Peptides against a protein of PDB entry 4BOS. Designs and how they scored, part 20

Target 1, 163 residues: chain A of PDB entry 4BOS
Amino acid sequence: PVLTRTVVPADNSCLFTSVYYVVEGGVLNPACAPEMRRLIAQIVASDPDFYSEAILGKTNQEYCDWIKRDDTWGGAIEISILSKFYQCEICVVDTQTVRIDRFGEDAGYTKRVLLIYDGIHYDPLQRNFPDPDTPPLTIFSSNDDIVLVQALELADEARRRRQ
Target 2, 163 residues: chain A of PDB entry 4BOS as posed
Amino acid sequence: PVLTRTVVPADNSALFTSVYYVVEGGVLNPACAPEMRRLIAQIVASDPDFYSEAILGKTNQEYCDWIKRDDTWGGAIEISILSKFYQCEICVVDTQTVRIDRFGEDAGYTKRVLLIYDGIHYDPLQRNFPDPDTPPLTIFSSNDDIVLVQALELADEARRRRQ

## One batch from the design tools (peptide; aimed at target 1 A10 D70 I120)

Design b1_p16_7_s4 (made by RFdiffusion4, then SolubleMPNN; from b1_p16_7, 11 letters changed)
Fold by OpenDDE base, seed 2:
Structure b1_p16_7_s4 (fold): chain B 163 residues (1-163), chain A 16 residues (1-16)
Amino acid sequence: as target 1 above (163 residues)
Amino acid sequence: SSAAAKAAALAALRAA
């Protein structure tokens, strides 16, 4: 497939690094995590009625303190928040299940980005072009369903390699 | 919202 992954550090903040990579057009910056964690905490704190204990699994305040730690793992809640913040669909292809979970799919965003997830780690995905003068693409049209097919191909191949 | 419900249901997507 023309879709490839960039392996980011497994430093407990791979989700944030991966999201930053794709939404910024291919910028690898692991140092972005602390600020992204704080951003998420700020968003959550700003709407305690929406980000309730039922959604967070802990009180709003406890979540905010928790997510700002440098060793806590991001997941679906954080992806949902980041999707809304960056105004893009975030598609997560799972190599264990060979399925794609789409976040922000009901928001009418025109852009989508893709991450690959193996159960313990996130990496960003990008489309590479044969022309060396064309940089890799990380932001796709939300109508580009071929990229989803390519992501599933990557996931299926990864799963087969582990069987 | 649909996104909130999905986020809660997909808690297994946590990763390092």
Scores: peptide ipSAE 0.218, ipTM 0.790, DockQ to the pose 0.042; fails the geometry check
OpenDDE base, seeds 1, 3, 4, 5: peptide ipSAE 0.217, 0.214, 0.210, 0.215; ipTM 0.791, 0.790, 0.787, 0.788; seeds 1, 3, 4, 5 fail the geometry check

Design b1_p16_8 (made by RFdiffusion4)
Pose (drawn by RFdiffusion4):
Structure b1_p16_8 (pose): chain A 163 residues (1-163), chain P 16 residues (1-16)
Amino acid sequence: as target 2 above (163 residues)
Amino acid sequence: SARAAADVAAREAAAA
């Protein structure tokens, strides 16, 4: 089986669309983004002690309004939140310098999902099978460290191809 | 969309 990127629309919501794709087992639905952003705002507003002005670069309320727009880009704050909400590890494979940032690293989730990130775009990763009957898999066991190795290599290859 | 394409181009230009 081969680790594969599926290209989602680069409409400013790719982070949410990519996370949704992998946690739902391979469903592409761009319309999920507004609701996922509202979910983020709900969680950010619920903990102003943690989501402080220093962390957000603006007021808690300003951040909530900002993230609810259709043109703002999700990042580490959003990913950390989505990892907990979905109760899975979200592994971002960064093809800029070829590394993996593992959200939910120490929460003992049983599940793991992967996104590929080039500094600008987010796309979901999935495992494809050469058997006509076996659909792609987007959710992996936390014990499954080999998929992380394959993702690092895909990151190397993706970096070479992009250059 | 056109706005999203401009946003991506702007970010690529800033990262250059």

Design b1_p16_8_s1 (made by RFdiffusion4, then SolubleMPNN; from b1_p16_8 with D7L V8A A15L)
Fold by OpenDDE base, seed 3:
Structure b1_p16_8_s1 (fold): chain B 163 residues (1-163), chain A 16 residues (1-16)
Amino acid sequence: as target 1 above (163 residues)
Amino acid sequence: SARAAALAAAREAALA
């Protein structure tokens, strides 16, 4: 089996498209972002004590209005929220540093999904199988460390191509 | 700004 990258559109919503892809088992839906943004806003609005200005960098209401714009980028806050919502670890491999940031690592989730990040763009990762009748896998065991090694290899290859 | 970047880094660390 080989870990591969599925390139999603390079728009302001690539994070949401990528997360949706992996948590839904490989469904590419570039139009999912508005609903994903509203989902995040709903979660944030539901708990202003937890999602405080200290975390958001703005008032709860200001953040909710901001994240629902189609020209604002998702980041660590949104990934953390989505990790909790989908009850999975979200692992982001960075092609600039060749490192993996793990969101939800200490939550005790049994499953993980993987994204690849180049500093401005997110793409989803999937495992392809030799059997053409076996569909690609996007949801892995949280104990599958091999997939993390493969993700690092992909990041390193991408880094070398930019040299 | 440098202040904004520092604040963003602190938030990411807290959420990790």
Scores: peptide ipSAE 0.022, ipTM 0.595, DockQ to the pose 0.051
OpenDDE base, seeds 1, 2, 4, 5: peptide ipSAE 0.020, 0.020, 0.020, 0.019; ipTM 0.625, 0.637, 0.634, 0.620

Design b1_p16_8_s2 (made by RFdiffusion4, then SolubleMPNN; from b1_p16_8 with R3A D7Q A15L)
Fold by OpenDDE base, seed 3:
Structure b1_p16_8_s2 (fold): chain B 163 residues (1-163), chain A 16 residues (1-16)
Amino acid sequence: as target 1 above (163 residues)
Amino acid sequence: SAAAAAQVAAREAALA
């Protein structure tokens, strides 16, 4: 079994496309972003005490309007919200630093999904199997540390290609 | 883009 990268469109919504891909078991849907943006806005609007200006960098209402735009980029807060919503750990391997940022690691989730990030663009990761009848795996056990090692290897290879 | 990078960096700093 090998961990591979599925390249999604380099549009403003690559984070949402990538998260949707991994949490839905490998479904590529570049049109999923508007719904996911609305979902995030709904969650943020529902708890203005938690999602304060200190966290959002703007008022709750301003953030909700901002994230629903088709040209704004998702980041750490959006990943955190999606981790909570889908009840899984979201692990982001960074090709610039060759490190993994773990979102939801202290929530006790039994599942994790993986993204690869280059400082601008997000792509989903999946495990491919030799048997062509076995579909790729995108949802891993939170105890599967081998997949984290494989993700770091992919990131290191990507970094070397840029040098 | 530089603007996109700034947005991501600002959010990450807020959660750190």
Scores: peptide ipSAE 0.026, ipTM 0.676, DockQ to the pose 0.096
OpenDDE base, seeds 1, 2, 4, 5: peptide ipSAE 0.025, 0.026, 0.025, 0.024; ipTM 0.658, 0.669, 0.664, 0.658; seed 1 fails the geometry check

Design b1_p16_8_s3 (made by RFdiffusion4, then SolubleMPNN; from b1_p16_8 with D7A A15L)
Fold by OpenDDE base, seed 2:
Structure b1_p16_8_s3 (fold): chain B 163 residues (1-163), chain A 16 residues (1-16)
Amino acid sequence: as target 1 above (163 residues)
Amino acid sequence: SARAAAAVAAREAALA
């Protein structure tokens, strides 16, 4: 099996598209962002005590309005929230540093999904199988550390191609 | 979403 990257549109919603892809088992839907943005805003608004100004960098209400804009970028906060919502570990391999940032690693989730990040763009990762009748896998066991190694290899390869 | 949990996030230290 080979871990591969599916390139999603390089728009300001690539994070949401990528997350949606992996958590839904490989469904590419570039139009999913508005609803995912609203989902995040809903979750944030539901707990203003936890999602405080200190965490958000702006008031709870301001953040909710901000994240719902179609031109704002998702990041660590959004990934953390989506990890909780989908009850899975979200692993982001960075091609610039060849490191994996794991979100939800302390939550005890049994599943993990993987994204690849180059500093400005997110793409989803999937495992392709030699059997053409077996669809790509996007949801892995949280015990599958081999996929993390493969992700690092993929990121390192990407890094080398840029320098 | 087939694997989505409730649309209310509980407090968790994993947020970074």
Scores: peptide ipSAE 0.027, ipTM 0.667, DockQ to the pose 0.028
OpenDDE base, seeds 1, 3, 4, 5: peptide ipSAE 0.025, 0.025, 0.021, 0.024; ipTM 0.674, 0.668, 0.603, 0.647

Design b1_p16_8_s4 (made by RFdiffusion4, then SolubleMPNN; from b1_p16_8 with D7Q E12R A15L)
Fold by OpenDDE base, seed 4:
Structure b1_p16_8_s4 (fold): chain B 163 residues (1-163), chain A 16 residues (1-16)
Amino acid sequence: as target 1 above (163 residues)
Amino acid sequence: SARAAAQVAARRAALA
């Protein structure tokens, strides 16, 4: 099996598209972003004690208005929220540092999904199988450390290409 | 641009 990258549009909503892709088993839908933005805003608004200004960098209301804009970029806050919502670990491999940031690693989830990040753009990762009739896998066991090694290999190769 | 820089800053790698 080979871990590969699916390039999604760089339309300011690549994070949402990428997350949607992996958690839905490989469904590419760039139109998913508006609803995902609303979902995040709803979750944030529902718990102002947890999603405080200290975490958000702005007031709860300001954040909700901001994230619902079609041109604002999601990041760690949004990944964390989506990890909780989808009840899975979201692992982000960074091609600039060749590091994996794991969101939800302490929540006891049995599933993990993987994204690749280059500093400005997110793409989803999937495992392809030798049998062409076997669809790619985007949801892995949280105990599957091999996929993390493969993700690091992809990131390292990408880093070398940009140097 | 300032907007681009702000967008990049929003791509924070971790909460902790």
Scores: peptide ipSAE 0.119, ipTM 0.798, DockQ to the pose 0.155
OpenDDE base, seeds 1, 2, 3, 5: peptide ipSAE 0.112, 0.102, 0.117, 0.043; ipTM 0.793, 0.792, 0.801, 0.733

## One batch from the design tools (peptide; aimed at target 1 A10)

Design b1_p17_1 (made by RFdiffusion4)
Pose (drawn by RFdiffusion4):
Structure b1_p17_1 (pose): chain A 163 residues (1-163), chain P 17 residues (1-17)
Amino acid sequence: as target 2 above (163 residues)
Amino acid sequence: FVPALRPDLHTEKKKLE
């Protein structure tokens, strides 16, 4: 089986569309983004002690309004929130310098999902099978460390191809 | 969509720890 990127639209919401794709087992639905952003705002507004002005670079309310727009990019704050909400590890494979940032790293989730990130775009990763009957898998066991190795290599290859 | 380099993801993740 081969680790594979599926290209989602680069419409400013790729982070949410990619996360949705992997946690839902391989469903591409760009219309999920507004609702996922509202979910983020709901969680950010619920903990102003943690989501402080220092962390957000603006007021809690300003951040909520900002993230609810259709043109703002999700990042680490959003990913950390979505990891908890979906109760899975979200592994972002960064092809800029070829490393993996593992959200939910120490929460003991049983599940793991992968996104590939080039500093500008997010796309989901999935495992494809050469058997005509076996659909791609997007959710992996937390014990499954080999998929992380394959993702690191895909990151190397993706970096080479992009250059 | 207008492409631009994002903040460093690893640094931003560490700030949340």

Design b1_p17_1_s1 (made by RFdiffusion4, then SolubleMPNN; from b1_p17_1, 8 letters changed)
Fold by OpenDDE base, seed 1:
Structure b1_p17_1_s1 (fold): chain B 163 residues (1-163), chain A 17 residues (1-17)
Amino acid sequence: as target 1 above (163 residues)
Amino acid sequence: FVPRPLPDLSAELEKLK
């Protein structure tokens, strides 16, 4: 089995598209972003004490309005929230640093999904199997350390290509 | 729209912990 990257559109909503892809088992739906953005806004609005200006960089209300725009970019706040919502670790391998940032790593989730991030764009990762009739796997065991190694290998290769 | 660099993900993650 090989871990591979599925390139999703670079349309400001790549994070949402990528998360949706992996948590739904490999479903590419670029139209999923509006609902996911609204979900983020709803959760942010529900806890203004935690999601303060210190965390958000703007008022809670302003952030909610901002993230619901179709041209704004999701980041760590969104990944953290989506990890909690979908009850899984979201592991993001960064091609700039060749490291994995694990969201939800201390929550005790049994499942993990993987994204690859280059500083401006997110793509989903999947495990492909030799049998063409076996669909790619996007949801892994949180004990599967091999997939993390493979993700780092992908990031390292990406960095080498940029040199 | 023109893609732009996002904040360092690792740094932002630590901010949320």
Scores: peptide ipSAE 0.176, ipTM 0.770, DockQ to the pose 0.888
OpenDDE base, seeds 2, 3, 4, 5: peptide ipSAE 0.068, 0.022, 0.161, 0.132; ipTM 0.739, 0.541, 0.766, 0.752; seed 3 fails the geometry check

Design b1_p17_1_s2 (made by RFdiffusion4, then SolubleMPNN; from b1_p17_1, 7 letters changed)
Fold by OpenDDE base, seed 1:
Order: C-alpha cells, then structure tokens, then sequence
Structure b1_p17_1_s2 (fold): chain B 163 residues (1-163), chain A 17 residues (1-17)
C-alpha cells in the first residue's frame, strides 16, 4: 500500500475540501466549504469563553463573520474544531518542516485522517492498494503509525523537490 | 489572487492545547 496525495483546488477553501475528503472516505467536494465554514462559526459562537480574542485575534462575533466569507483561510483553529466535531485525529504533515502536527492527539479518538500542508495549501492523503478494485483508504486507526511514517516520507520528498 | 504563507501550524497548535 502506498500513501498518496490528492490535489484539491487552491481556492481559499482547500483546508475544508481536504478535511471533507478524508472524513467522508475519499469524496472530493469543492462545494463543501460554505457549510463547513458555517459549522466552524457555530462552534466558535457557542463557546466565547474559550474562543476569545486572545485565541481568535478578533472578537468572537467578528471571527464568525470572517470565517464564513468565501475568501478567508482556515488554520489551526478550524482543524482543531473539525477534529472535535468529527471525533478523529487530524494529522497534518508539514512539508516545510517535515513534521506531523496531531490535532486531537490527547482526545482518545480511535480514528485518524491525514493532510499534507506546505505553508499555504492543504491536500488530503489516502492509502492506495495494489488491487484496483479496493478503494483508497482515508480513515486510519489511531494506532496506525506506519501511515505517519509514510506521510513523513511524502513530506521529505516534497522538500527535496523544492531544493 | 496570490496565496500567501500562513502561520506555522505547530506554533498555532500550541495555543489551542
């Protein structure tokens, strides 16, 4: 089995598209962003004590309105929220640092999904199988550390290609 | 539209833990 990258559109919503792809088992839906942005806003609004100006960089209300725009970029806040919402670890391999940031690591989730991030763009990762009739896997066991090794290999290769 | 670098995820994640 090989871990591969599926390139999604670079349209300001690549994070949402990528998360949707992996949590839905490999469904590419570039139109998913508006609903996911609204979900983020709803969750942010529901906990103004945690999602304060210190965390958000703006007021809770302003952030909710901001993230619902179609041209604003999600980041760690969104990944963290989506990890909690979908009840899975979201592991992001960073090609700039060749590091995996694990969102939801301490929550005790049994599932993990993987994204690859280059400092600007997010793409989903999937495991392809030799049998063409076996669909790619996007949802892994949280105990599957082999997939993390493979993700690091992808990141390292990406970094080498940029050198 | 020209994409621009985003904050380091590792640093941002620390704020949320």
Amino acid sequence: as target 1 above (163 residues)
Amino acid sequence: FVPRPQPDLSEELKKLK
Scores: peptide ipSAE 0.325, ipTM 0.823, DockQ to the pose 0.856
OpenDDE base, seeds 2, 3, 4, 5: peptide ipSAE 0.275, 0.268, 0.323, 0.283; ipTM 0.813, 0.807, 0.821, 0.812

Design b1_p17_1_s3 (made by RFdiffusion4, then SolubleMPNN; from b1_p17_1, 8 letters changed)
Fold by OpenDDE base, seed 4:
Structure b1_p17_1_s3 (fold): chain B 163 residues (1-163), chain A 17 residues (1-17)
Amino acid sequence: as target 1 above (163 residues)
Amino acid sequence: FVPRPLPDLSEELAKLK
């Protein structure tokens, strides 16, 4: 089994497309972003004490309006929220640093999904199998540390290709 | 219009914990 990357469009909504892909078992749907952006805004608006201006960099209301635009980029705030919403650990391997940042790591989730990130673009990761009739796996056990090693290897290869 | 690059994920994650 090999961990591979599926390149999604660089259309400002790559994070949402990538998360949707992995949590839905490998479904590429670039049209998913508007509703996911609205979901983020709803959750941010529901807890202004936590999602304060100090966290958001703007007022709660301004952030909600901002994230719902089709040309704004989601980041760590969105990943954290989506991890909690989908009840899974979201592991992001960074090709710039060859590090994995784990969102939801202390929540006790039994499942994890993986994204690859280069500082401006997100793509989903999946495990492919030798049997072509066996569909790729996008949802892993939170105890599967082998997939994290494979993600680091993939990021390291991506870094070598870039420089 | 081009959106600004995303900040470092590790630093942003630390702020959320």
Scores: peptide ipSAE 0.164, ipTM 0.769, DockQ to the pose 0.715
OpenDDE base, seeds 1, 2, 3, 5: peptide ipSAE 0.164, 0.104, 0.022, 0.131; ipTM 0.769, 0.747, 0.544, 0.751; seed 3 fails the geometry check

Design b1_p17_1_s4 (made by RFdiffusion4, then SolubleMPNN; from b1_p17_1, 10 letters changed)
Fold by OpenDDE base, seed 4:
Structure b1_p17_1_s4 (fold): chain B 163 residues (1-163), chain A 17 residues (1-17)
Amino acid sequence: as target 1 above (163 residues)
Amino acid sequence: FTPRPLADLSEELEKLK
């Protein structure tokens, strides 16, 4: 089995498309972003004490309006929220540093999904199997540390290709 | 407005847990 990258459109909503892809078992749906953005805004609005201006860089209301725009980028705040919403660990491997940021790692989730990030763009990761009739896997056990090693290898290869 | 880097926000959010 090999961990591979599926390139999604660079349309400002790549994070949402990538998360949707992995949590839905490998379904590419670039049209998922508007509803996912609204979900983020709803959750942010529901807890203004936690999602304060200090965290958001904007007032709670301004951030909610901002994230619902189709030309704004999601980031760590969105990943944290989506981890809790989908009840899974979201692991993001960074091709610039070849490091993994783990969201939801202390929540006791039994499942993990993986994204690859280059500083501006997110793509989903999947495990392909030798049997072409076996569909790729996008949801892994939170105990599967081998997939994290494979993600680091994939990120390192991506970094070498840029150099 | 530009969002903060992923690494910076990740660390900040973890401290709030």
Scores: peptide ipSAE 0.022, ipTM 0.616, DockQ to the pose 0.265
OpenDDE base, seeds 1, 2, 3, 5: peptide ipSAE 0.022, 0.019, 0.022, 0.021; ipTM 0.588, 0.566, 0.606, 0.593

Design b1_p17_2 (made by RFdiffusion4)
Pose (drawn by RFdiffusion4):
Structure b1_p17_2 (pose): chain A 163 residues (1-163), chain P 17 residues (1-17)
Amino acid sequence: as target 2 above (163 residues)
Amino acid sequence: PINPNIPWNREGPVPPR
């Protein structure tokens, strides 16, 4: 089986669309983004002690309004929140310098999902099977460390191809 | 803590891949 990128629209909401794709087992639905952003705002507004002005670079309310727009980019704050909401590890494979940032690293989730990130775009990763009957898989066991190795290599290859 | 390796607070048109 081969680790594979599926290209989602680069419409400013790719982070949410990519996370949704992998946690829902391979469903591409761009319309999920506004609701996922509202979920983020709900969680950010619920903990102003943690989501402080220092962390957000603006007021809690300003950040909530900002993330609810259709043109702002999700990042680490959003990913950390979505990892907990969905109760899975979200592994972002960064093809800029070829590394993996593992959200939910120490929460003991049983599940793991992967996104590929080039500094500008987010796309979901999935495992494809050469058997006509076996659909791609987007959710992996937390014990499954080999998929992380394959993702690191895909990151190397993706970096070479992009250059 | 929020992971500093992945940035946040960004916006604007996203260019083609």

Design b1_p17_2_s1 (made by RFdiffusion4, then SolubleMPNN; from b1_p17_2, 6 letters changed)
Fold by OpenDDE base, seed 2:
Structure b1_p17_2_s1 (fold): chain B 163 residues (1-163), chain A 17 residues (1-17)
Amino acid sequence: as target 1 above (163 residues)
Amino acid sequence: MINPSIPYGRSGPTPPR
């Protein structure tokens, strides 16, 4: 089995598209972004004490209005929220640093999903199998450290290609 | 990809405070 990258559109909503792809088992749906944005806004609005200005960088209300725009980028805050919502560890491998940041790593989730990030764009990762009748896997065991090694290898290859 | 309001988007994979 080989870990591969699925390139999603660079339409300002690549994070949401990528997360949706991996948590839904490999469904590419760029049209999911508006609903994903609304979901995040709803979660943030529901807990203004936790999602404070200190966390959001803006007021709770301002953030909710901001994230629902179709041209604003998601980042670490949104990943953290989505990790909690989907009850899975979201691992992001950075091609610039060849490092993996794990969101939800201390929550005790049994599942993990992987994204690849280059500083301005997110793509989902999936495991392909040699059997053509076996669909790609996007949801891994949180104990599967081999997939993390494979993700680092992909990131290193990507970095070398840009040099 | 370009964000007209935030050129480089929000923070990357670095966890928020």
Scores: peptide ipSAE 0.046, ipTM 0.735, DockQ to the pose 0.077
OpenDDE base, seeds 1, 3, 4, 5: peptide ipSAE 0.041, 0.045, 0.046, 0.044; ipTM 0.724, 0.733, 0.735, 0.727

Design b1_p17_2_s2 (made by RFdiffusion4, then SolubleMPNN; from b1_p17_2, 6 letters changed)
Fold by OpenDDE base, seed 4:
Structure b1_p17_2_s2 (fold): chain B 163 residues (1-163), chain A 17 residues (1-17)
Amino acid sequence: as target 1 above (163 residues)
Amino acid sequence: MINPSIPFGRSGPTPPR
């Protein structure tokens, strides 16, 4: 079994498409973004004390309106929210630094999913199996540290391709 | 590179405060 990358469109909503892909078991649906943006806005609006101007960089209402636009980029705030919503770790391997940032690592989730990030674009990761009849795996045990090693290897290879 | 339509770019995978 090998960890591989599925390239999703670079349409400003790659983060949402990538998260949807991994949490739904490998379903590529770029049309998922509007609803996921609304989900973020709903959660942000529900807790203005936590999602303050200090966290958001703008008022709570302004952020909600901003993230619902079809041309704005999601980031760490969205990943953190989606981790909590889907009750799983979201592990992001960065090809620029070859490190993994683990969102939700302190929540005790039993599942983890993986994304690869290059500073501009997000893509989902999946484990492919030699048997063509066995579908790729996108949801892993939070105890599966081998997949994290494989993600680092994949990121290191990506970095070497750019150097 | 930043989003050309707004003054902000995508935030990285650094966890929020």
Scores: peptide ipSAE 0.046, ipTM 0.742, DockQ to the pose 0.078
OpenDDE base, seeds 1, 2, 3, 5: peptide ipSAE 0.042, 0.044, 0.046, 0.045; ipTM 0.728, 0.735, 0.767, 0.739

Design b1_p17_2_s3 (made by RFdiffusion4, then SolubleMPNN; from b1_p17_2, 6 letters changed)
Fold by OpenDDE base, seed 3:
Structure b1_p17_2_s3 (fold): chain B 163 residues (1-163), chain A 17 residues (1-17)
Amino acid sequence: as target 1 above (163 residues)
Amino acid sequence: MINPSIPDGRSGPVPAR
């Protein structure tokens, strides 16, 4: 088995597309972004006590309006929210630092998904199998530390190619 | 916990494998 990336469009919604891809088992659908943005906004709006201005950097309402725009970016806040919503760890391997940031790691989730990030763009990761009849895997056990090692190797390779 | 230090995803170059 080998860990590979699927390149998604660099259209300001790559985070949402990438998350959708991995949590849905490898479905590439860039058109999911508006719905994903609205999902985030809905969750934020539902808990203004937690998602305060201190967390969001703007009022709850302003954030909800902002995140639903098609040209705004998803980041740590959105990843955290999506981790909670989908009840899985979202592990982001950074090609610039060759480190993994784990979201939801303390929640006791049994599943994890992986994204690769270069400081600008997010892509989803999947495990490909030698058997062509076995579909790629995007949802891993939270105990599968091998996939994290493979993600680091993939990021390191990407970094070297940019040098 | 939310880590605000993680940068946003944006339109930009896509790194090659």
Scores: peptide ipSAE 0.060, ipTM 0.720, DockQ to the pose 0.365
OpenDDE base, seeds 1, 2, 4, 5: peptide ipSAE 0.052, 0.044, 0.043, 0.041; ipTM 0.760, 0.747, 0.743, 0.726; seed 1 fails the geometry check

Design b1_p17_2_s4 (made by RFdiffusion4, then SolubleMPNN; from b1_p17_2, 7 letters changed)
Fold by OpenDDE base, seed 3:
Structure b1_p17_2_s4 (fold): chain B 163 residues (1-163), chain A 17 residues (1-17)
Amino acid sequence: as target 1 above (163 residues)
Amino acid sequence: MINKSIPYGRSGPTPPR
């Protein structure tokens, strides 16, 4: 089995498209972004005590309005929210540093999904199998550290291509 | 602790505490 990258559109919503892809088992749907943004805004609005200005960097209402715009970019807070919502680790491999950061790592989730990040774009990762009748896997065991090694290999190769 | 949102930008994958 090999870990591969599926390139999603660079339309300001690549994070949401990528997360949707991996948590839905490999469904590429760029049209999911508005609903994903609305989902995040709904979660934030539902708990203003937790999602405070200290956490958001802006008021709860300001954040909700901001994240629902079609031209704003997600980041660590959005990944954290989505990790909690989907009850899985979201592991992000950075091609600039060749490091993996794990969101939700202390929550005790049994599943993990993987994204690849280059500083300006997110793409989803999937495991492809030699058997053509076996569909690609996007949801892994949180104990599967081999997939993390494979993700680091992908990131290292991407970095070398830029050198 | 969760990283603050960056307006008109994308924050890195730094995990929140």
Scores: peptide ipSAE 0.052, ipTM 0.773, DockQ to the pose 0.121
OpenDDE base, seeds 1, 2, 4, 5: peptide ipSAE 0.041, 0.042, 0.046, 0.044; ipTM 0.713, 0.714, 0.753, 0.724

Design b1_p17_3 (made by RFdiffusion4)
Pose (drawn by RFdiffusion4):
Structure b1_p17_3 (pose): chain A 163 residues (1-163), chain P 17 residues (1-17)
Amino acid sequence: as target 2 above (163 residues)
Amino acid sequence: ALAELLAADQALREAES
C-alpha cells in the first residue's frame, strides 16, 4: 500500500477541509469549513485565560471573528483544537524542512490522521490499496508508527518534486 | 494575484498526484 495525497481546493479553508476529510474516513466536503470555523470560535471564546492576547496577537473576540471568515488560514491553534474535538492525533507533515508535528502527541488517543503541508497548502493523506475492493484508509492506529515513516519519505519526495 | 497563484499551485499538485 502507498501513502497518497488527495488534492483539496486551495480556497483558504484547506486546513479544515483536509482535517474533515481524514477524520471522517475520506469524505471531501468543502462546505464543512464554515461550521468547523464556528466550532473553533466557540472553543477559543470558551477559554480566554489560555487563548490570551499574547497567544492570538489580538483580542479573543477579534480572533473569533477573524477565524470565522472564509478567507483566513487555519494553523496550529486550530489544529490543536480539532485534535481534541475529534479525539485523534493530527500529524502534520511539513514538506518545507521535512518534519512531523504531532498534535495530540501526549493525550493517548488511539487514532492518528495525517495532513501534508508545504507552508501554503494543506492536503489530506491516505493509504491506498492495490486491491480493487479495499477503499483508502485515512485513520491509523496510534501504534502504527510505520505510516509516520512513509509520510516522512513522502515529504522528502514531495520536497524534491516541488523544487 | 494570490488566487491565481493558488489555482496554479493546485493544478501542479494534481498533476503530481

